# Peptides against a protein of PDB entry 3T7K: the designs that were tried, part 217

Target 1, 248 residues: chain A of PDB entry 3T7K
Amino acid sequence: KAEKILARFNELPNYDLKAVCTGCFHDGFNEVDIEILNQLGIKIFDNIKETDKLNCIFAPKILRTEKFLKSLSFEPLKFALKPEFIIDLLKQIHSKKDKLSQININLFDYEINGINESIISKTKLPTKVFERANIRCINLVNDIPGGVDTIGSVLKAHGIEKINVLRSKKCTFEDIIPNDVSKQENGGIFKYVLIVTKASQVKKFTKLINDRDKNETILIVEWNWCVESIFHLNVDFTSKKNVLYQKK

## One batch from the design tools (peptide; made by RFdiffusion4, then SolubleMPNN)

Design b2_p29_2_s1 (from b2_p29_2, 12 letters changed)
Fold by OpenDDE base, seed 3:
Structure b2_p29_2_s1 (fold): chain B 248 residues (1-248), chain A 29 residues (1-29)
Amino acid sequence: as target 1 above (248 residues)
Amino acid sequence: SIEERIKKIKEEIKKELEEIEKKEEELEK
């Protein structure tokens, strides 16, 4: 059935997209449309797996979903596209009125606002954003909204190797892990990096660390600090936004 | 018709986005 529909076109583009969707197409596509997309080199996956070599995300805008955040870790992310790309494509293909010999849909017309070439270019780097920032091991409070598994998965996708989950009410200094990284020439290394949710946790962890490991470097941030770093694929240590406590 | 299908798809996207935004707001409180 897909072949019959596409037979009216003299040539078919190959978009070469391996994509996931977030905030769109939750119900998926019918069999005919899936086959049409496949013939155009568009493969849509339900989940993110490294083996699939994903290079594209569909979303209506920048979102804070797990899929969107992880898509910025693709190697590389080639395209971040609005769902209107698929919609317009299917509309053109299924149109009986248009005597079209060719499909005239350009990927570059459907870029998600805020994902520019600068962001795309950074996904071609051999390192991940937190790796470049010398953040290898972090401490995460167990009461974080969204859950430690989801948050941890996103952080790992972006180069954090070890996630230590802290029981905020019961933890001691011995439960806090150091960020074990080699000194790089151009970046401040924080010995202790923590993601917390409330001011009481800042007070607690600051006291625990300063009492037991005096004069060490500490970075305590909100989850939004990580999100902003991911969205820019860069950690700005000069910014105080979403930083709750910093000791250099 | 394809127009009706597209309309439905757009409506569903709008609903999905609203749900995501609501969830994000709830998590930030």
Scores: peptide ipSAE 0.419, ipTM 0.890, DockQ to the pose 0.871
Fold by OpenDDE base, seed 5:
Structure b2_p29_2_s1 (fold): chain B 248 residues (1-248), chain A 29 residues (1-29)
Amino acid sequence: as target 1 above (248 residues)
Amino acid sequence: SIEERIKKIKEEIKKELEEIEKKEEELEK
């Protein structure tokens, strides 16, 4: 059926997209449309797997969803596109009125606002954003909204190697793991990096660390600090935004 | 018709986005 529908076109583009969707197409596509998209070099996956070599995200705008945040870790992310790309393609293909010999849809016309070439170019870097920031081991409170599994998965996609989950009410100093990184000349290295949700946690962890390891560097941030770092694919240590405590 | 299907898809996207935005707002509180 898809072949019959596409037969009216002399040449078919190959978009070479391996994509996931967030905030759109939750119900998926019918079999015919999937086949059509496949013939155009567009393959849509339900979940992110490294083996699939994903290079595209479909979303109506910048979102804080797991899929969107992880898409910025693709190697590389080639395109971040609005769902209107697919909609317009299907519209053109299924239109019986237009004697179109060619599909005239340009990917660049459907870029998600705020995901510019600067961001896309950074996805070609050999390192991940937190790796570049010398953050490999972090402490995460267990009561974080969104859940430790989701948050942890996003952080790992962006170069965090070890995530230590802290039980906020019961944790001691011995439960806090250090961020073991080799000193690179130009990067601020924090021995202890923590993601917390409450001011009380800041007070607790700062006290625990300072009482036992008084001269060490500490970075305590909100989840939003991580999100902003991901959206920019850069950690700005000069910004105090979403930083709850910093000791250099 | 394709027009009806497209309309439905757009409505679904709108609904999904609203749900996501609601969830994000709840997480920021």
Scores: peptide ipSAE 0.422, ipTM 0.891, DockQ to the pose 0.881
Fold by OpenDDE base, seed 1:
Structure b2_p29_2_s1 (fold): chain B 248 residues (1-248), chain A 29 residues (1-29)
Amino acid sequence: as target 1 above (248 residues)
Amino acid sequence: SIEERIKKIKEEIKKELEEIEKKEEELEK
């Protein structure tokens, strides 16, 4: 049925998209539309798997969803597109009134606001954002909103290798893991990196670390620090935004 | 019709986005 619908077009584009969706198309597509999209080189997946070599995200805008944040770790992310791309495409294809011999939908007209070429280009880098920032091992409090599994999954997608979950009320210094990264010649490395939610946690962890491991470097941030770093695919250590405690 | 389907899709997107935004706002408080 899809072939019959598409037969009216002289040439079909190949968009070469392997995509996930967030904030749109929750109910999915009917069988015919999926087939149509497939014929146009658009494959939509329900979940993110590395084996699928995903290169596209559909979303109405920049979102803080797990899928959106992880999409910025694609290798590369080729396109971040608004759902209107699919909508307009299907509209044009199913329209009987349009005497169009060709599908005239340009991907570049549907870019998500705020995802520019600078961001896209960084997804082509051989390293992940936190890897570039010399953050390999982090400590995460167990009471973080969104849950440690979701947060941890996003962080791992962006180059964090080890996530240590801290039981904030019961943890001791021995429970805190160091960021085990060899000093690069020109890069400051924080020995202890922690993501926390409360001021009381900052006080607790700074005391524990300073009492037992004096003069070491410490970075304590909010989850928003990570999110902003992901959105920019760059860690700005000069910014105090979302930094709760820093000792260089 | 395709127009009706599109309208429905747009409405669903709007609803889903509102739910996500609400959840995000709650997490930021």
Scores: peptide ipSAE 0.421, ipTM 0.891, DockQ to the pose 0.873
Fold by OpenDDE base, seed 2:
Structure b2_p29_2_s1 (fold): chain B 248 residues (1-248), chain A 29 residues (1-29)
Amino acid sequence: as target 1 above (248 residues)
Amino acid sequence: SIEERIKKIKEEIKKELEEIEKKEEELEK
């Protein structure tokens, strides 16, 4: 069926997209449309797997979903596109009225607002955002909204190697892991990095660390600090936004 | 018709987005 539908076109574009969707196409596509998309070099996957070499995300806008956040870790992310790309494409293909000899849909017309070339270019870097920031080991409170698994997965995708989950009510100083990074001569390395949800946790962890290790550097942030860092593919240590406690 | 299908797809996207936004708002509280 797809071949018959596409036969009216003299030349078919090859978009070369390996994509996931978030905030759109939850119900998926019918078999004919999937086949059509495949013939156009558009393959849509249900889940993110590194082995699939994903290079595209479809979303109506910038979202804080796991898929969207992880898409910024693709190597590289080539395109972040609005679902209207697929919609308009299918509309043209299924249109019986248009004697179109060619599909006239340009990918660049469907870029997600806020995902610019600067962001895309950073996905070509050999390092991940938290790796560049010298954050390898973090402490994460267990009561974080969204769950430690989801958040942990996103953080790992962006270069965090070790995630230590802290039980906020029962944890002691010995449960807190240091950010074990070799002292690079020119970069401020925080020995302790923590993602917390409450002010009480800030007080607790700062006390525990300062009582046992008085001269060490501490960074305590909200999840939003991580999200903003991901969206920019850069950690801005000069910003106090979403930073709850910092001791350099 | 393709027009009806497209309309349905757009409506579904709108609903999904609304659900995501609602969930995100709830998590920020």
Scores: peptide ipSAE 0.423, ipTM 0.891, DockQ to the pose 0.876

Design b2_p29_2_s2 (from b2_p29_2, 15 letters changed)
Fold by OpenDDE base, seed 2:
Structure b2_p29_2_s2 (fold): chain B 248 residues (1-248), chain A 29 residues (1-29)
Amino acid sequence: as target 1 above (248 residues)
Amino acid sequence: SMEERVKKIKEEIEKELKKIEEEEKKLES
């Protein structure tokens, strides 16, 4: 059926998209539409797997979903597109009225607002955003909204190697892991990096660290600090936004 | 009709987006 529908076109574009969707197409696509998309070089996956070499995200706008955040770790992310791309494409293909000899849909017309070429270009870098920031090992409180698994997965996708989950009510200094990064000459390395949710946790962890490991560098941030860093694919250590405690 | 299908898809997107936004707000609180 898909072949018959596409037979009216003299030439078919090859978009070469390996994509996931977030905030759109929850019900998926019917078999015919999937086949049509496949013939156009558009393959949509249900989940993110590194082996699939994904290069595209469909979303109505910038979202804080796991899929969207992880899409910025694709190698590279080629396109971040609005769902209207698929809608208009299928609309044109299924249109019986248009004696169109060619599909005339340009990917560049459907870019997600706020995902610019600067962001896309950074996904071509050989390093990940937190790797570039010399953040390898972090401490994460267990009561973080969204869950440690989801947040941990996003952080790992962006270059954090080790995530230590802290039981906020029971943890001691010995439970806190250092950010084990070799001192690079030009970069301020924080010995302790923590993601927390409450001011009480800031007070607790700063005391524990300062009492036992005096004069060491500490960075305590909210999850939003990580999100903003991901959205920009850059860690701005000059910004105090979403930073709860910093000792250089 | 194709128009009906497009309308349905758009409505589904809007519903899903609202759900996500509500969840995000809850997580930020």
Scores: peptide ipSAE 0.342, ipTM 0.861, DockQ to the pose 0.869
Fold by OpenDDE base, seed 5:
Structure b2_p29_2_s2 (fold): chain B 248 residues (1-248), chain A 29 residues (1-29)
Amino acid sequence: as target 1 above (248 residues)
Amino acid sequence: SMEERVKKIKEEIEKELKKIEEEEKKLES
């Protein structure tokens, strides 16, 4: 059926998209539309797997969803597109009124606002954003909104190798792991990096660390610090936004 | 019709987006 529908076109584009969707197409596509998209070089996956070599995300706008945040770790992310790309494409293909010899849909007309070439270009870098920032091991409080698994998965996608989950009410200094990294060209090295949710945790962890390991470097941030770093694909250590405690 | 399908898809997207935004606001608060 898809072949019959597409037979009216003399030439078919190959978009070469391997994509996931967030904030759109929850119900998926019917079999015919999937086949049509496949013939146009558009493959849509339900989940992110490294083996699939994903290069595209569909979303109505910049979102803080797991899929969107992880898409910025694709190698590279080639396109971040609005769902209207698929909608208009299918609309044109299924239209009987237009004697179209070719499909006239340009990917660049459907870019998500705020995902510019500067961001896309950074996804071509050989390193991940937190790797470049010398953050490989972090401590994460267990009561973080969104859950440690989701947040941890996003952080790992962006170059954090080890995530230590802290039971904030019961943890001791011995439970806090150091960020053991070699100095890279750009970024400071903090021995202890922690993601926390409230001021009481800042007070607790700063005391624990300063009492037992004096004069060491500490970075305590909110989840939003990580999100902003991901959205920019750069860690700005000069910014105090979403930084709760910093000791150099 | 295709137009009806498109309309439904758009409505679904708007609904999903609203849900996500509400969830994100709750997480940020």
Scores: peptide ipSAE 0.341, ipTM 0.860, DockQ to the pose 0.871
Fold by OpenDDE base, seed 1:
Structure b2_p29_2_s2 (fold): chain B 248 residues (1-248), chain A 29 residues (1-29)
Amino acid sequence: as target 1 above (248 residues)
Amino acid sequence: SMEERVKKIKEEIEKELKKIEEEEKKLES
């Protein structure tokens, strides 16, 4: 059925997209449309797996969803596209009125606002954003909105190797893990890195660390600090935005 | 019709986007 629909075109483009969707196409596509997209070199996956070598994301705009944040860790992310790309493509293909012998849809016309070539180029770097920032091991409070599994998965995709979950009410100093990094690359090394949600947690953890391990470097941030770092594919240690406590 | 399908897809995207935005606002508060 897809072949019959596409037979009216003399030449078919090969877009070479391996994509996931977020904030769009929740109900998926019918079998015919999936086959059409496949013949155009567009394969859409339900979930992110490293083995699939994903290179594209479809979203209406920049989102803070797990899929969107993880897409910035693709190696490389080639395209971040609006869903209108698929919509316009399918419209043109299913149109009986268009005497067009060729599909004329340009990927560059459908770029997501805010994902520019500078961001795309950074996805070609050999290291991940938190690796470059010398953040390997982090402490994460268990009551974080979104859940430790989702947040942890995003952080791991961006180069954090070890995520230690802290039970905010019951944790002691011995439960806090150090950020064990030996190599100084582009940033200062913090011995303790923590992602917290409340001011009370800042007070608790700063006291625990300062009482037991004096004069050590501490970085306590909000989740938004991580998100901003991901969106820029760069950690700016000069910015105080979303930093709750810093000791150098 | 294709026009009806496109309309439904757009409406779905708008609904999903609103839901995501509401969830994101809760995370930022």
Scores: peptide ipSAE 0.340, ipTM 0.861, DockQ to the pose 0.861
Fold by OpenDDE base, seed 3:
Structure b2_p29_2_s2 (fold): chain B 248 residues (1-248), chain A 29 residues (1-29)
Amino acid sequence: as target 1 above (248 residues)
Amino acid sequence: SMEERVKKIKEEIEKELKKIEEEEKKLES
């Protein structure tokens, strides 16, 4: 059926997209439309797997979903597109009125606002954003909204190797892991990096660390600090936004 | 019709966005 529908076109584009969707197409596509998209070099996956070599995200706008945040770790992310790309494409293909010899839909017309060429170019770098920032091991409180698994998965996608989950009410100094990285010339290394949710945790962890390991560097941030770093694919250590405590 | 299908898809996107935004607000609270 898809072949019959596409037969009216003399030439078919190959968009070469391996994509996931977030905030759109939650009910998926019918079998015919999936086949049409496949014939145009558009393959949509339900979940992110490294083996699939994903290069595209469909979303109405910038979102804080796991899929969107992880898409910025693709190697590279080639396109971040609005769902209207697929909608307009299918409209044109299913149109009986238009004697079109060719499909006339340009990917570049459907870019998600805020995902610019600078961001896309950074996804071509051989390193991940937190790797470049010398953050390898972090401490994460167990009561973080969204859950430690989701948050941890996003952080790992962006270069954090080890995530230590802290039981906020029961943890001691010995439960806190150091960020074990080699000193780089151009970047401050924080010995202790923590993601927390509330001020009481800041007070607790700063006291525990300062009492037992005096004069060490500490970075305590909110989840939003990580999100902003991901959205920019850069860690700005000069910004105090979403930083709850910093000791250099 | 294709127009009806497109309308339905757009409505579904809006509903999904609303759910995501509500979840994000809960995450930020």
Scores: peptide ipSAE 0.338, ipTM 0.859, DockQ to the pose 0.859

Design b2_p29_2_s3 (from b2_p29_2, 9 letters changed)
Fold by OpenDDE base, seed 1:
Structure b2_p29_2_s3 (fold): chain B 248 residues (1-248), chain A 29 residues (1-29)
Amino acid sequence: as target 1 above (248 residues)
Amino acid sequence: SIEERIKEIKEEIEKLLKEIEEKEKELEE
């Protein structure tokens, strides 16, 4: 059926997209539309797997979903596109009226606002955003909204190797892990990095660390600090935004 | 029809966007 529909076109584009969707197409696509998209070099996956070499995200705007945040870790992310790309493409293909010899849909007309060439270019870097920031081991409180598994998965996609989950009410100093990064001479390595949700946790962890490991560097941030770092594919240590406690 | 399907998809997108916005607000609070 897809072949019959596409037979009216003399030439078919090859978009070369391996994509996931977030915030759109919840019910998926019918079998005919999937086959049409496949013939145009567009393959849509349900989930993110490293083996699939994904290079595209479909979303209506910048989102804080797991899929969107992880898409910024693709190697590289080639395109971040609005769902209207697929809608307009399928509309043109199914249209009986237009004696169109060719499909005329340009990917660049459907870019998500705020994902510019500068962001896309950073996805070509050989390192991940938190790796570049010398953050490899973090402490995460167990009561974080979204759950430790989801948050942890996003952080790992962006270069964090070890995630230590802290039971906020029962944890002791011995439960806190150091950020084991080789001392590069150029400043900015924090020995303890923590993601917390409450001011009471800041007070607790600062006391525990300062009482047992005096004069060490500490960074305590909100989840939003991580999100902003991902959206920019850069950690700005000069910004105090979403930083709850910092000791250099 | 393709027009009906496009309409359904648009309505679904609008619904999902609203749900996401509500969840994002909950995460900011």
Scores: peptide ipSAE 0.021, ipTM 0.450, DockQ to the pose 0.653
Fold by OpenDDE base, seed 4:
Structure b2_p29_2_s3 (fold): chain B 248 residues (1-248), chain A 29 residues (1-29)
Amino acid sequence: as target 1 above (248 residues)
Amino acid sequence: SIEERIKEIKEEIEKLLKEIEEKEKELEE
C-alpha cells in the first residue's frame, strides 16, 4: 500500500532521521504511515537506545521530558523538529488533490523554537555538558520529583558517571560522595555536588560537610540548574540562578 | 479523511502538552 501511494512521486527524499517523539504521537502511526516514513528515511523509535544512533527528536516545543532532555545528548542531534513536519509530510503524500510530482517539505522549516544551530553544534562535541563542567559524581536526594531513576538517567546521558542517592532524612556525612575529578588547572572543581529539593536539605548538607570536611568546595543546586545546563549544553558557574549554596 | 486525522492528532498533541506542562510544574517544585 505504501509503495502504491508513493509511486506517484518521481523522486523521494531521504531525510535520514532516526527519531523519538515526546509530547506528540502518543498513539503512534498506522502501519501504512510507518512504511511511508521508512521509505523516506524516517525511522521512529519508541525508546532511546544508544545502539540505535538516534539523531532526531520530535516535540512541539522544548520540554522537560526524559526523552527531550536525553535527545540533547545524541551524538549528534541533527534535528529537533516539530510534529508538524510529519503531519504535513503525510498530508502531502496522502493528498490525491495535489498533483505533486515531488515532496516539498523542508526539515529546516520545522525546527523547534529555541533549539538553534548553536545548540545543535554543541551536540557534536566529543564531551558531554557535565563532563565539560568537571561534574562526574553527584549526590541526589531521594525525594526529588520525577524520581531518582528518571533524573539519574538524564544526568548520566549528559556525562555524570556516578549518582549517589541520599536518603535526606537519614543520611550522614559518610553517605555523601565527593566529585572525584582530576584537578584541571582552568576549571573550578567542586568537591561536593548535590541536587536537592528544599532549603532544609541545604542547611543539613552544608552543616554535615562543613563540620567534617572544612574548607572544601560545595555546590548545591536545584534540578532546574541541571535542566538549564542541558538546554544550553553549557554550565554557567557565574550564574546564581537555581544555585542554593555555593562555596568556592 | 486525512484532514480529519490531522485534526485529531493536533487535538491530542494539545492535550498532551497541557499534561506535560502540569507535570513540569511538579518537577520544578
Scores: peptide ipSAE 0.022, ipTM 0.460, DockQ to the pose 0.837
Fold by OpenDDE base, seed 5:
Structure b2_p29_2_s3 (fold): chain B 248 residues (1-248), chain A 29 residues (1-29)
Amino acid sequence: as target 1 above (248 residues)
Amino acid sequence: SIEERIKEIKEEIEKLLKEIEEKEKELEE
């Protein structure tokens, strides 16, 4: 059926998209439309797997979903597109009225607002955002909204190698792991990096660290600090936004 | 019809966007 529908076109584009969707197409596509998209070089996956070499995200806007945040770790992310791309494409293909010999839909017309070429270009870098920031080992409180697994998965996708989950009420200094990173000449290294949710946790962890490991560098941030870093694919250590405590 | 499907997809997107906004608000509170 898909072949019959596409037979009216003299030439079919190959978009070469391997994509996931977030905030759109929850009901999926019918079998015919999936086949049509496949013939156009558009493959949509349900979940992110490294083996699939994903290069595209469909979303209506910038989102804080796991899929969206992880899409910025694709190698590279080629396109971040609005769902209207698929909608308009299928509309054009199924249109009986348009004696169109060719599909005339340009991917660049459907870019998600705020994901510009500067962001896309950074996904081509050989390093991940937190790797570049010399953050490889972090401490994460167990009561973080979204859950430690989801948050941890996003952080790992962006170059954090080790995630230590802290039980906020029961943890001691010995439970806190250092960010063991070799001193690169030009980057500030924080010995202790923590993601917390509450001011009480800031007070607790700062006290624990300062009492036991005096004069060490500490960075305590909110999850939003990580999100902003991901959205920019850059860590700005000069910004105090979403930083709860910093000791250099 | 394709028009009906497009309408359904748009409605779904609108619903999801609203849900996301609500969740984002909850995360900010």
Scores: peptide ipSAE 0.022, ipTM 0.450, DockQ to the pose 0.647
Fold by OpenDDE base, seed 3:
Structure b2_p29_2_s3 (fold): chain B 248 residues (1-248), chain A 29 residues (1-29)
Amino acid sequence: as target 1 above (248 residues)
Amino acid sequence: SIEERIKEIKEEIEKLLKEIEEKEKELEE
């Protein structure tokens, strides 16, 4: 059935998209539309797997979903597109009125607002955003909204190698892990990096660290600090936004 | 019709976006 529908076109584009969707197409696509998309070089996957070499995300806007955040770790992310790309494409293909010999849909007309070429170019870098920032090992409180597994998965996708989950009420200094990274010439290395949710946790962890490991560097941030770093694919250590405590 | 389906998809997207916003607010509380 898809072949019959596409037979009216003399030439079919190959978009070469391997994509996931977030905030759109929750009901999926019918079998005919999936086949049409496949013939146009558009493959939609349900989940993110490294083996699939994903290069595209469909979303209506910038979202804080696991899929969207992880899409910025693709190698590379080629396109971040609005769902209207698929909608308009399928509409054009199914249209009986248009004696169109060719499909005239340009990918660049459907870019997600805020994902510019600067962001896309950074996904071509050989390193991940937190790797570039010399953040390898972090401490994460167990009561973080969204859950430690989801948050941890996103952080790992962006270059954090080790996530230590802290039990906020029972945690001692010995439970806190250092950020073990090689000294790079131009970047401040924080010995202790923590993601917390409450002011009480800041007070607790700063006291524990300062009492036992005096004069060491500490970075305590909110989850939003990580999200903003991911959205920009850059860590700005000059910004105090979403930083709860910093000792250089 | 394709137009009706597009309308339905748009409505579903709007609903999902609202649900996401509500969940994000719950996560911020």
Scores: peptide ipSAE 0.021, ipTM 0.446, DockQ to the pose 0.715

